# Designs tried in a protein design run: peptides against a protein of PDB entry 4QMF. Part 108

Target 1, 175 residues: chain A of PDB entry 4QMF
Amino acid sequence: ESSFMTLFPKYRESYLKTIWNDVTRALDKHNIACVLDLVEGSMTVKTTRKTYDPAIILKARDLIKLLARSVPFPQAVKILQDDMACDVIKIGNFVTNKERFVKRRQRLVGPNGNTLKALELLTKCYILVQGNTVSAMGPFKGLKEVRRVVEDCMKNIHPIYHIKELMIKRELAKR

## One batch from the design tools (peptide; made by RFdiffusion4, then SolubleMPNN)

Design b2_p22_5_s1 (from b2_p22_5, 9 letters changed)
Fold by OpenDDE base, seed 3:
Structure b2_p22_5_s1 (fold): chain B 175 residues (1-175), chain A 22 residues (1-22)
Amino acid sequence: as target 1 above (175 residues)
Amino acid sequence: MEEELDKELEELSQEILEEAKR
């Protein structure tokens, strides 16, 4: 049997409590057991004797990872689909200066989140910028592009260069 | 220079979003 555990920050506790029955139901379909430990502040997923797909436990691991990083359940649960992958990009270690960090993170998001929404469309991904991490879900190719844009932005490479590149690639793909 | 790029990025983003609504 396989088991994975992830810790979640205290501010997520209330939300996780409200959706945990939904998490349980979603994982039950795959015969994956799960536990929410409010004392430790952890989520655990486990295979059972009835688990028939050994790969699903890795997706369950990713599910709780995403939930811990503030991805809402209706989006996070999509990770259980075969064609869906995810990535959690740590952005807090690229810049030590807080003001510079905030500025670069805001540049990635853009006014009203428009830059991020545009990037989502170009990469066919879901993207959530929260705290020191960026959570992304989508096709592997799209996730690679997201990570590139995100990390480069934190390295002070303006997202416009990547957005233009992705736009060109999209147009070429339509031909 | 960064401010100019920010403006251009916003314009491009809006174009992408508008196209998606069609």
Scores: peptide ipSAE 0.704, ipTM 0.958, DockQ to the pose 0.931
Fold by OpenDDE base, seed 1:
Structure b2_p22_5_s1 (fold): chain B 175 residues (1-175), chain A 22 residues (1-22)
Amino acid sequence: as target 1 above (175 residues)
Amino acid sequence: MEEELDKELEELSQEILEEAKR
């Protein structure tokens, strides 16, 4: 038997309580057990004797990780699909200056979230910027691109260079 | 310089978004 646990911030408690029955139902289809501990502020997933696919526990681990980082359940649950991967990128350690951090994070998001939406389209990923992390879901190749753009942005490399590069790559792929 | 890049990025982003709506 395998088990994984993740802690979640207090501000997620109300939401997690609301959707936990849906989490349970989704995981039950794979015979994965789950527990929401409101005292500790944790989520746990566990294999059972009826778990057929041993690899699904890793996806369940990723599910609770995504939920802890504010990814909505309807999106996060897609991680249980075989063709879906995810990445949680820590961005809080690239810059110590708070104002600089906020500026670079905002540059990644862009006005009305347009930069982020454009990046999602170019990489075929879902991307959520929350606090000191960026959560992404999608194909492996797309996730690699997302991580590069995100980390470089936090290193003060303007996203425009990567966006242009991705646009060129997309155009070349159509030919 | 950064402001100019920000503006250009916004324009490109909008272009990408509009193309996706087609």
Scores: peptide ipSAE 0.705, ipTM 0.959, DockQ to the pose 0.934
Fold by OpenDDE base, seed 2:
Structure b2_p22_5_s1 (fold): chain B 175 residues (1-175), chain A 22 residues (1-22)
Amino acid sequence: as target 1 above (175 residues)
Amino acid sequence: MEEELDKELEELSQEILEEAKR
């Protein structure tokens, strides 16, 4: 039997309490047990004797990881689908200067979030920028592209270069 | 230079978003 635990920040507690019954129901379909510990500030997922697919526990692990990083439940729960993968990209350690960090993070998001939305469309991913992490969900190939754009942006490589590249790739794929 | 790139990126982003609505 396997078990995974993730900590969540205090500001997520209220939301997690609200949706935890839904989390439980979603995981019950796969016979995965889960626990929300409000004292420790943690979420735990566990296989049970009735768990049929041992690999589903890894998706459950990813689910709680995404929830801890502010991904809303209706989106995060999609990780339980076979064709859905995720990535949590740490962006807080690329830049030591706070103002520079904020600037580069904002450049990734763009005015009204348009850059991020465009990137989502080009990669067929969901992308959430929150704090020092970027959470992404989608096909594996798209996730690799997202990580590259995100990390390069934090390294002061302007997203426009990658966006142009992805646009070309998309056009080629339509043929 | 960065400002120009930012503007160009916004224009491209809007184009992508508009195309997706069609």
Scores: peptide ipSAE 0.705, ipTM 0.959, DockQ to the pose 0.899
Fold by OpenDDE base, seed 5:
Structure b2_p22_5_s1 (fold): chain B 175 residues (1-175), chain A 22 residues (1-22)
Amino acid sequence: as target 1 above (175 residues)
Amino acid sequence: MEEELDKELEELSQEILEEAKR
C-alpha cells in the first residue's frame, strides 16, 4: 500500500473544501482513497486493497500537488489521463531581489496574460503562474519547452527568443 | 532594449492568439 500527502496554503482551503467531493468521486473510479485535513491543511491519497493499477497512485499524487498550487479541479483532474503529464516549476529561488522577481515573473505572463497564452498554444500545454511556482500540464515535449522558457526568463533571458524559436518549429511541423 | 523586446513579444503573442481563433 502506498500513500502521498501534500500541504496546501490557507488561501486554498475554501476552494478545496468545495470541490473535494468531486476529487473523491474521480479517485474512487480507480479505488484510490483520499482525505482532506482542514486542521493540518493537507491532502492525502492512498491505494486500497481494491486498487487495480498501482501506478495510478502517482497520478493521484500529482493531482493533489496541482490542486495545492491553485490549479482548478476541472483542469487538474485531467492528470489522471494516461497521456497527460505535469510539472511544477519552482521560480522563487532564481533571484534574491523581490522587485526583479516580480518583474521577470510579469514578463513571463505578459500584458493581459498574452505571453503565457501564446506559450500555451505553442507548447500545447496548460500553464498557471502562482506565487513562487509555475504549474504546467500537457505532453512531455511541451513541458520541457515550458520549463526552459520559464527558467530562462527568471535568469533574465527574454522570452521572445524562445517564442520565435517555437513559432519556427510549429511552422515546420505543419509541413 | 528590454522595452523594445517587450513590445515585439506582445505583437508576436497577439499574432499567435489571433491565428488560434481562426
Scores: peptide ipSAE 0.703, ipTM 0.958, DockQ to the pose 0.907

Design b2_p22_5_s2 (from b2_p22_5, 7 letters changed)
Fold by OpenDDE base, seed 5:
Structure b2_p22_5_s2 (fold): chain B 175 residues (1-175), chain A 22 residues (1-22)
Amino acid sequence: as target 1 above (175 residues)
Amino acid sequence: MEEELDKELNELSEKILEEAER
């Protein structure tokens, strides 16, 4: 029997309230119980005596983690699929200067989000940049690549080098 | 130098996106 809890920021409360019935329904299929605590500002998932697959609780943990970091439910719920993994990359501690942080984060996103969208295509991942975290969902290989690009960008290594590398790898894979 | 790289990155990104739409 396992239980996991995550806190969510206040600005996320309204959205979570609107989708919580859907969360409950999705988890009920796996006999995972869940609780939304609006006073504490937390989400909890837990196994029940009817839970057949104990490993699903880890995916449920990831689900609420993603939801807390502003990933929309229709995307986040895909984490319950066997072939889907996720990563939450903390980016807020790489630089102390706020302006530098904002600049590097914006560089990762690019004009009109073009850089981020390109990275999504190259890695076959979903990527969301929000606040001090980057949430990603996809295959493990792709997630590893995303983390490298994201962290290096925050370390002032320009994403262009990684994008070029990924493009080369993609072309080689088509052969 | 960073500005030049930013420009190049954007151009490359747009190319990738265009290819995906085909």
Scores: peptide ipSAE 0.699, ipTM 0.956, DockQ to the pose 0.959
Fold by OpenDDE base, seed 2:
Structure b2_p22_5_s2 (fold): chain B 175 residues (1-175), chain A 22 residues (1-22)
Amino acid sequence: as target 1 above (175 residues)
Amino acid sequence: MEEELDKELNELSEKILEEAER
């Protein structure tokens, strides 16, 4: 048997309670058991004797990881699909100065979220910037691109350079 | 210089978004 546990922040508790039945239902389809522990503030997923695909537990692990990082359930549950991967990028340790951190994070998002939305389109990923982490979901190749843009942005490399590069790549792919 | 790049990035982003809506 395999099990994974993820802690979640207190502010996430109310939401997780509201969607946990949906989480349970989604995981039940794969015979993965799950537990929401409100005392500890944790989510646990585990295989059962009826779990057919042993690899699905890893996706379940990713599901609770995403949920803990404020990804909404309708999006997070897509991680259970075979072609969907995810990445949780820690951005809080690139800059020590809080103001600089906020500015760089805001640059990544852009006015009205335009930069982030553009990046999502170019990489075919879902991207959520929350706190000290960026959660991304999508194809593996796209995720690599997202991580590069995100980390470089936090390293004071302006996203425009990567966006231009991705635009060129997209145009080449359309043929 | 950064402010200019920010503006350019936003303009470019808007263009990308507009194209996607077509």
Scores: peptide ipSAE 0.703, ipTM 0.957, DockQ to the pose 0.947
Fold by OpenDDE base, seed 1:
Structure b2_p22_5_s2 (fold): chain B 175 residues (1-175), chain A 22 residues (1-22)
Amino acid sequence: as target 1 above (175 residues)
Amino acid sequence: MEEELDKELNELSEKILEEAER
């Protein structure tokens, strides 16, 4: 039997309590057991004797990881689909200066979230910027592009260069 | 220079979003 555990920040506790029955129901379809520990502040997923697909435990691991990073359940649960992958990108270690970090993170999001939404469309990914992490869900190729744009932005490479590149790639793919 | 790029990026992003709504 395989088991994975992730910690979650205190501010997620209330939300996780409200959706945990839905998490349990979603995982029960795959015979994966799950536990929410409010004392430790952790989520655990485990295979059972009835688990048919051993690979589903890895998706369950990713599910709780996404939930811990503020991804809403209706989006996070899509990770259980075969064609869906995810990436949690740590952005807090690229810049030590707090103001510089905030500015670069805000540049990635853009006014009204426009930059992030545009990037989602171009990569066919879901993207959530929260704290010191960026969570992304989508096809593998799209996830690679997201990681490149996100990390480069934190390295002070302006996202506009990547957005233009992705637009060109999209136009070429239509021909 | 960065401020100009920020403005251009926002305009480009809005264009992408508008095209997706069509």
Scores: peptide ipSAE 0.702, ipTM 0.957, DockQ to the pose 0.957
Fold by OpenDDE base, seed 3:
Structure b2_p22_5_s2 (fold): chain B 175 residues (1-175), chain A 22 residues (1-22)
Amino acid sequence: as target 1 above (175 residues)
Amino acid sequence: MEEELDKELNELSEKILEEAER
């Protein structure tokens, strides 16, 4: 049997409790068992003797990883789809200065989240900026683009350059 | 310079969002 565990922060506990039955139901369709440990603050997924798709356990691993990073269940559960991939980008290690970090993170999000929403459309991804991580879900190509924009932004490369590039690529793809 | 780029980025973002709503 294969098993994966992820820890979640305390502030996620109440939410995870409310949706755990839904998590269980979603994973039951694939004969993946799951456990929410409130004492340890962990989620576990594991294959069973009835698991028929060995690859689904990796998606289940990704599901709990996304949930731990504040992705809501209705979005996170989409990871179980064959064509859906995800990435959790750590952004907290690029800048040591807190103010600079906050500024660059805010630049990625933009006013009213406009920049992030635009990036989602251009990459066909879902993107959530939370704390020191950016969670993304979508096609592999789009995820690569998201990671590039996110990391470069934290490296003080303004997102506008990438947005313009993605816009051009999109226009070219329409031809 | 960064502030100018921020403004331009927001304008572009809004344009992208507007196009998606059509």
Scores: peptide ipSAE 0.701, ipTM 0.956, DockQ to the pose 0.958

Design b2_p22_5_s3 (from b2_p22_5, 8 letters changed)
Fold by OpenDDE base, seed 3:
Structure b2_p22_5_s3 (fold): chain B 175 residues (1-175), chain A 22 residues (1-22)
Amino acid sequence: as target 1 above (175 residues)
Amino acid sequence: MEEELDKELDELSEKILKEAER
């Protein structure tokens, strides 16, 4: 049997408790068992003797990873779909200065989240910026683009250059 | 320079969002 565990921060506990029955139900469809440990602050997924798809456990692993990083369940559960991939991008290690970090992170999000929403549309991804991580879900190609934009932004490459590039690519794809 | 790029980015973002609503 295969098993994966993910720790979650304390502030996620109340939410995870409220949705855990939904998590269980979603994973039961694939004969994946799951456990929420409130004492340890962990989520565990594991195969059972009835698990017929060995690859689904990796998606279950990704599900709990996304949930731990504040992705809401209705979005996170989509990871169980065959055509859906995800990426958790660590952004906290690019800049040591807190103010610079906050500024660059805010630049990625933009006023009213407009920049992030635009990036979601251009890449066909869901993107959540939370704390020191960016969680993304979507097609593999889109995820690669998201990671590039996010990491470059944290490296002080302004997102506008990538947004313009993605816009051009989109227009070319329509031809 | 960064502030100017920030403004331009916001304008582009709004344009992209508006186009998606059509």
Scores: peptide ipSAE 0.700, ipTM 0.956, DockQ to the pose 0.956
Fold by OpenDDE base, seed 5:
Structure b2_p22_5_s3 (fold): chain B 175 residues (1-175), chain A 22 residues (1-22)
Amino acid sequence: as target 1 above (175 residues)
Amino acid sequence: MEEELDKELDELSEKILKEAER
């Protein structure tokens, strides 16, 4: 028997309330129980005596983690699929200067989000930049690449180098 | 130098996106 809890920021409360029935339904299929605590500002998932696959609780943990970091439910719920992995990358601690942080984060996103969208295509991942975290979902290989690009960007290594590398790898894979 | 790289990255990103739309 396992249980996991995650806190969520206040600004996320309204959205979570609206989708919680859907969360419950999705987890019920796996006999995973869940609780939304609006007073504490937390989400909890737990196994039940009817849970058949004990490993699904880890995916449920990831689900609430993603939801807490502003990933929309229709995307986040895909984590329950066997072939889907996720990563939450903390980016807020790489630089102390706020302006520098904002600049580097914006560089990762790019004008009109083009850089981020390109990175999504190259890695076959979903990527969301929100606050001090970057949430990503996709294949493990792609997630590893995303983390490298994201962290290096925050370390002032320009994403252009990684994008070029990923493009080359993609072309080689088509052969 | 950073500004030049930013511009190049944007152009490259747009290229990648356009190719995906085809």
Scores: peptide ipSAE 0.697, ipTM 0.955, DockQ to the pose 0.956
Fold by OpenDDE base, seed 1:
Structure b2_p22_5_s3 (fold): chain B 175 residues (1-175), chain A 22 residues (1-22)
Amino acid sequence: as target 1 above (175 residues)
Amino acid sequence: MEEELDKELDELSEKILKEAER
């Protein structure tokens, strides 16, 4: 039997409590057991004797990882689909200066979230910027592009260069 | 220069979003 555990921040506790029955129901379809520990502040997923697909436990691991990083359940649960992958990108270690960090993170999001939404469309990914992490869900190729744009932005490479590149790639793919 | 790029990026992003709505 395989088991994975992730910790979640205190501010997620209320939300996780409200959706945990839905998490349980989604995982029960795959015979994966799950536990929410409010004392420790953790989520655990486990295979059972009835688990048919041993690989589904890895997707369950990713599910609780995404939930811990503020991804809403209706989006996070899509990770259980075969064609869906995810990435949690740590952005807090690229810049030590707090103001510089905030500015670069805001540049990635853009006014009204327009930059992030545009990036989602170009990569066919879901992207959530929260705290010191960026959570992304989508096809592997799209996830690679997201990680490149996100990390480069934190390294002070302006996202506009990547957005233009992705636009060109999209136009070329239509021909 | 960075501020100019920020503005250009926002305009480009809006264009991408509008095209997707069509």
Scores: peptide ipSAE 0.701, ipTM 0.956, DockQ to the pose 0.953
Fold by OpenDDE base, seed 2:
Structure b2_p22_5_s3 (fold): chain B 175 residues (1-175), chain A 22 residues (1-22)
Amino acid sequence: as target 1 above (175 residues)
Amino acid sequence: MEEELDKELDELSEKILKEAER
């Protein structure tokens, strides 16, 4: 039997409580058990005797990881699909200065979130910037691109260079 | 220079978004 646990921040508790029945239902389809521990502030997923695909537990692990980082359930649950991967990018350790951190993070998002939305389109990923982490969901190739753009942005490499590159790649991929 | 790049990026992003809506 395999199990995974993740902690979640207190501010996430109310939301998790509201959607936990949906989480349970989604995981039940795969015979994965789950527990929401409000005292500890944790989510746990585990295989059962009826779990057919042992690999699904890893996706369940990713599901609770995404939920803990403010990804909404309707999006996070897509991780259970075979073709969907995710990445959680820690961005808080690239810059020591808080103001610089905020500026670089804001640059990644852009006015009205336009930069982030453009990046989502170019990489075919979902991207959520929250706190000190960026959560991304999508194809593996797209996730690699997202991580590069995100980390480079935090390293003071302007996203415009990557966006232009991705645009070229997209045009080349069009038939 | 950074401010200029920020503006260019926003314009480019808007272009990308507009094209996707078509």
Scores: peptide ipSAE 0.703, ipTM 0.956, DockQ to the pose 0.948

Design b2_p22_5_s4 (from b2_p22_5, 7 letters changed)
Fold by OpenDDE base, seed 5:
Structure b2_p22_5_s4 (fold): chain B 175 residues (1-175), chain A 22 residues (1-22)
Amino acid sequence: as target 1 above (175 residues)
Amino acid sequence: DEEKLDEELEELSKKILEEAER
C-alpha cells in the first residue's frame, strides 16, 4: 500500500472544499482513496486493496500537487490520463531581489497573458503561473520546452528568443 | 534594449494567438 500527502496554502482551502467530492469521485474510479484535512491543511491519496493499477497512485499524487498550486480541478484531473504529464517549476529561488523577481515573472506572462498563451499554443501545454511556482500540463516534450523558457526567463534570458525558436520548429513540423 | 524586445514579443504573441483563432 502506498500513500502521498501534500500541504496546501490557506487561501486554497475554500476552493478545495468545494471540489473535493469531485476529486473523490474521480479517484474512486481507480479505487484510490483520498482525504482532505482542513485542520492540517493537507490532501492525502492512498491505494486500497482494490487498486488494480498501482501506477495510478503516482498520478493521484500529481493531482493533489497540482491542486495545491492553484490548478483548477477540471484541468488538474486530466493528469489521470495516460498521455498527460505535468511539471511544477520552482521559480522563487533564481533571484533574491523581489522587484526583479516580479519583473521577470511578469515578462513570462506578458501583457494580458499573451506571452503565456502563446507559449501554451506552441508547446501544446497548459501553463499556470502562481506565486513562486509555474505549473504545466501536457506532452513530455512540451513540458521540457516550458521549463527551459520559464527558467531562462528567471535567469534574465528574454522569452522572445525561445518563442522565435518554437515558431520555427512549428513551421518545420507542418511540412 | 529590453523594451524593444518586449514590444517584439508582444507582436509575435498576438500573431500566434490570431493564427490559432483561424
Scores: peptide ipSAE 0.714, ipTM 0.961, DockQ to the pose 0.903
Fold by OpenDDE base, seed 2:
Structure b2_p22_5_s4 (fold): chain B 175 residues (1-175), chain A 22 residues (1-22)
Amino acid sequence: as target 1 above (175 residues)
Amino acid sequence: DEEKLDEELEELSKKILEEAER
C-alpha cells in the first residue's frame, strides 16, 4: 500500500474544506482513500485493498499537490484522466531581488493575463501562476514547453521569443 | 528594448487569442 502527503498553506484551508467532499467522491471512484488534516495543514491520499490500478495513486498525489498550489478543484481533478499530466514549477529561486522577481513574473502573465492565455493555447495546457510556483496541466510535450518558457522568463529571457517559436510550430503542425 | 518587446508580445498574444475565438 502506498501513501502520499502534501502540506498546504493556511489561506487554502477554507477552500479545501469546501471542496473536500468532492475530492473524496472523485477518489472513491478509484478506491483511493484521502484525509484532510486541518491541524497539520495536510492532505493525504492512500491506496486501499480495493485499489485496482496501482498507478492511480500517483495521480492522486498530483491532485493534492495541485490543490495545495491553488489550482481549483474542477481543473485539478482532471489530473485523474489518463491523458493528463501536470507540473509544478518553482520560480522563486531564480531571482534574489523581489522587485525583479515580481517584474519577471508579471511579464510571464502579461496585461490582463493575455500572455499566459496565449501560452495556454499554444501548448494546450492549463497554467496558473501563484506565488512562487507555476502549476501547469496538459500533455507532456506541452508541459515541457511551458516549463521552458516559464524558467527562461525568470532568467530574463523575454517570452516573445518562445511565443514566436511556438506559433511557428503550431502552424507547421496544422499542415 | 524591453518595452518594445512587451508591446509586441501583447499584440501577438491578442492575435493568438483572437484566432482561437474564430
Scores: peptide ipSAE 0.716, ipTM 0.961, DockQ to the pose 0.896
Fold by OpenDDE base, seed 1:
Structure b2_p22_5_s4 (fold): chain B 175 residues (1-175), chain A 22 residues (1-22)
Amino acid sequence: as target 1 above (175 residues)
Amino acid sequence: DEEKLDEELEELSKKILEEAER
């Protein structure tokens, strides 16, 4: 038997309570058990004797990790699909200055989220910027590109350079 | 100039979004 646990911030408690029946139902299809502990502020997933695919527990681990980082359930649950991967990128440790951090994070998102939406399209990923983390879901290649853009942005490399590069790559792939 | 790059990025982002809506 395998088990994984993740802690979640207090501000996620209400939402997690609301969707936990849906989480349970989704995991039951794979015979994965799950527990929401409101006292500790944790989510746990565990294999059972009926778990057929041993690899699904790792996806369940990723599911609760994504939920803890504010990814909505309808999106997060897609991680259970075989072709879907995810990444949680910690961005809070690149810059110690709060104002500089906020500025660089905002640059990644852009006005009305347009930069982020463009990046999602170019990489075929879902991307959520929340607090000190960026959560991404999609194909492995796209996730690598997202991490590069995100980390470089926090290192003060302007996203424009990467967006242009990705556009060129996309155009070349169409030929 | 960072402000110029920000503006260029916004324009480029909008272009990408518009193309996706077609």
Scores: peptide ipSAE 0.715, ipTM 0.961, DockQ to the pose 0.927
Fold by OpenDDE base, seed 3:
Structure b2_p22_5_s4 (fold): chain B 175 residues (1-175), chain A 22 residues (1-22)
Amino acid sequence: as target 1 above (175 residues)
Amino acid sequence: DEEKLDEELEELSKKILEEAER
């Protein structure tokens, strides 16, 4: 049997409590057991004797990882689909100066989230910028592009260069 | 310089979003 556990911050507790029955139901379809520990502040997923797909436990691991990083359940649960991958990009370690960090993070998001939405469309990914992490879900190729843009932005490479590149690639793919 | 790039990025973003709505 395989088991994975992730910790979640206290501010997620209320939300996780409200959706945990939905998590349980989603994982039950795959015969994966799950536990929400409010005392420890953890989520656990486990294979059971009835688990028939050994790979699904890794997706379940990713599910709780995404939930811990503030991804809403209706989006996070899509990770259980075969064609869906995810990435959690740590952005808090690129810049020590708080003001610089905030500025670069805001540049990634853009006014009204327009930059992020555009990046989502170009990469065919879902992207959530929260705190010191960026959570992304989508095709592997798209996730690679997201990570590149995100990390480069934190390294003070303006997203405009990558957006232009992705636009060109998209246009070329239509030919 | 950065401000100009920010403005350009915003315009491109809006364009991409607009195209997706068509």
Scores: peptide ipSAE 0.715, ipTM 0.961, DockQ to the pose 0.958

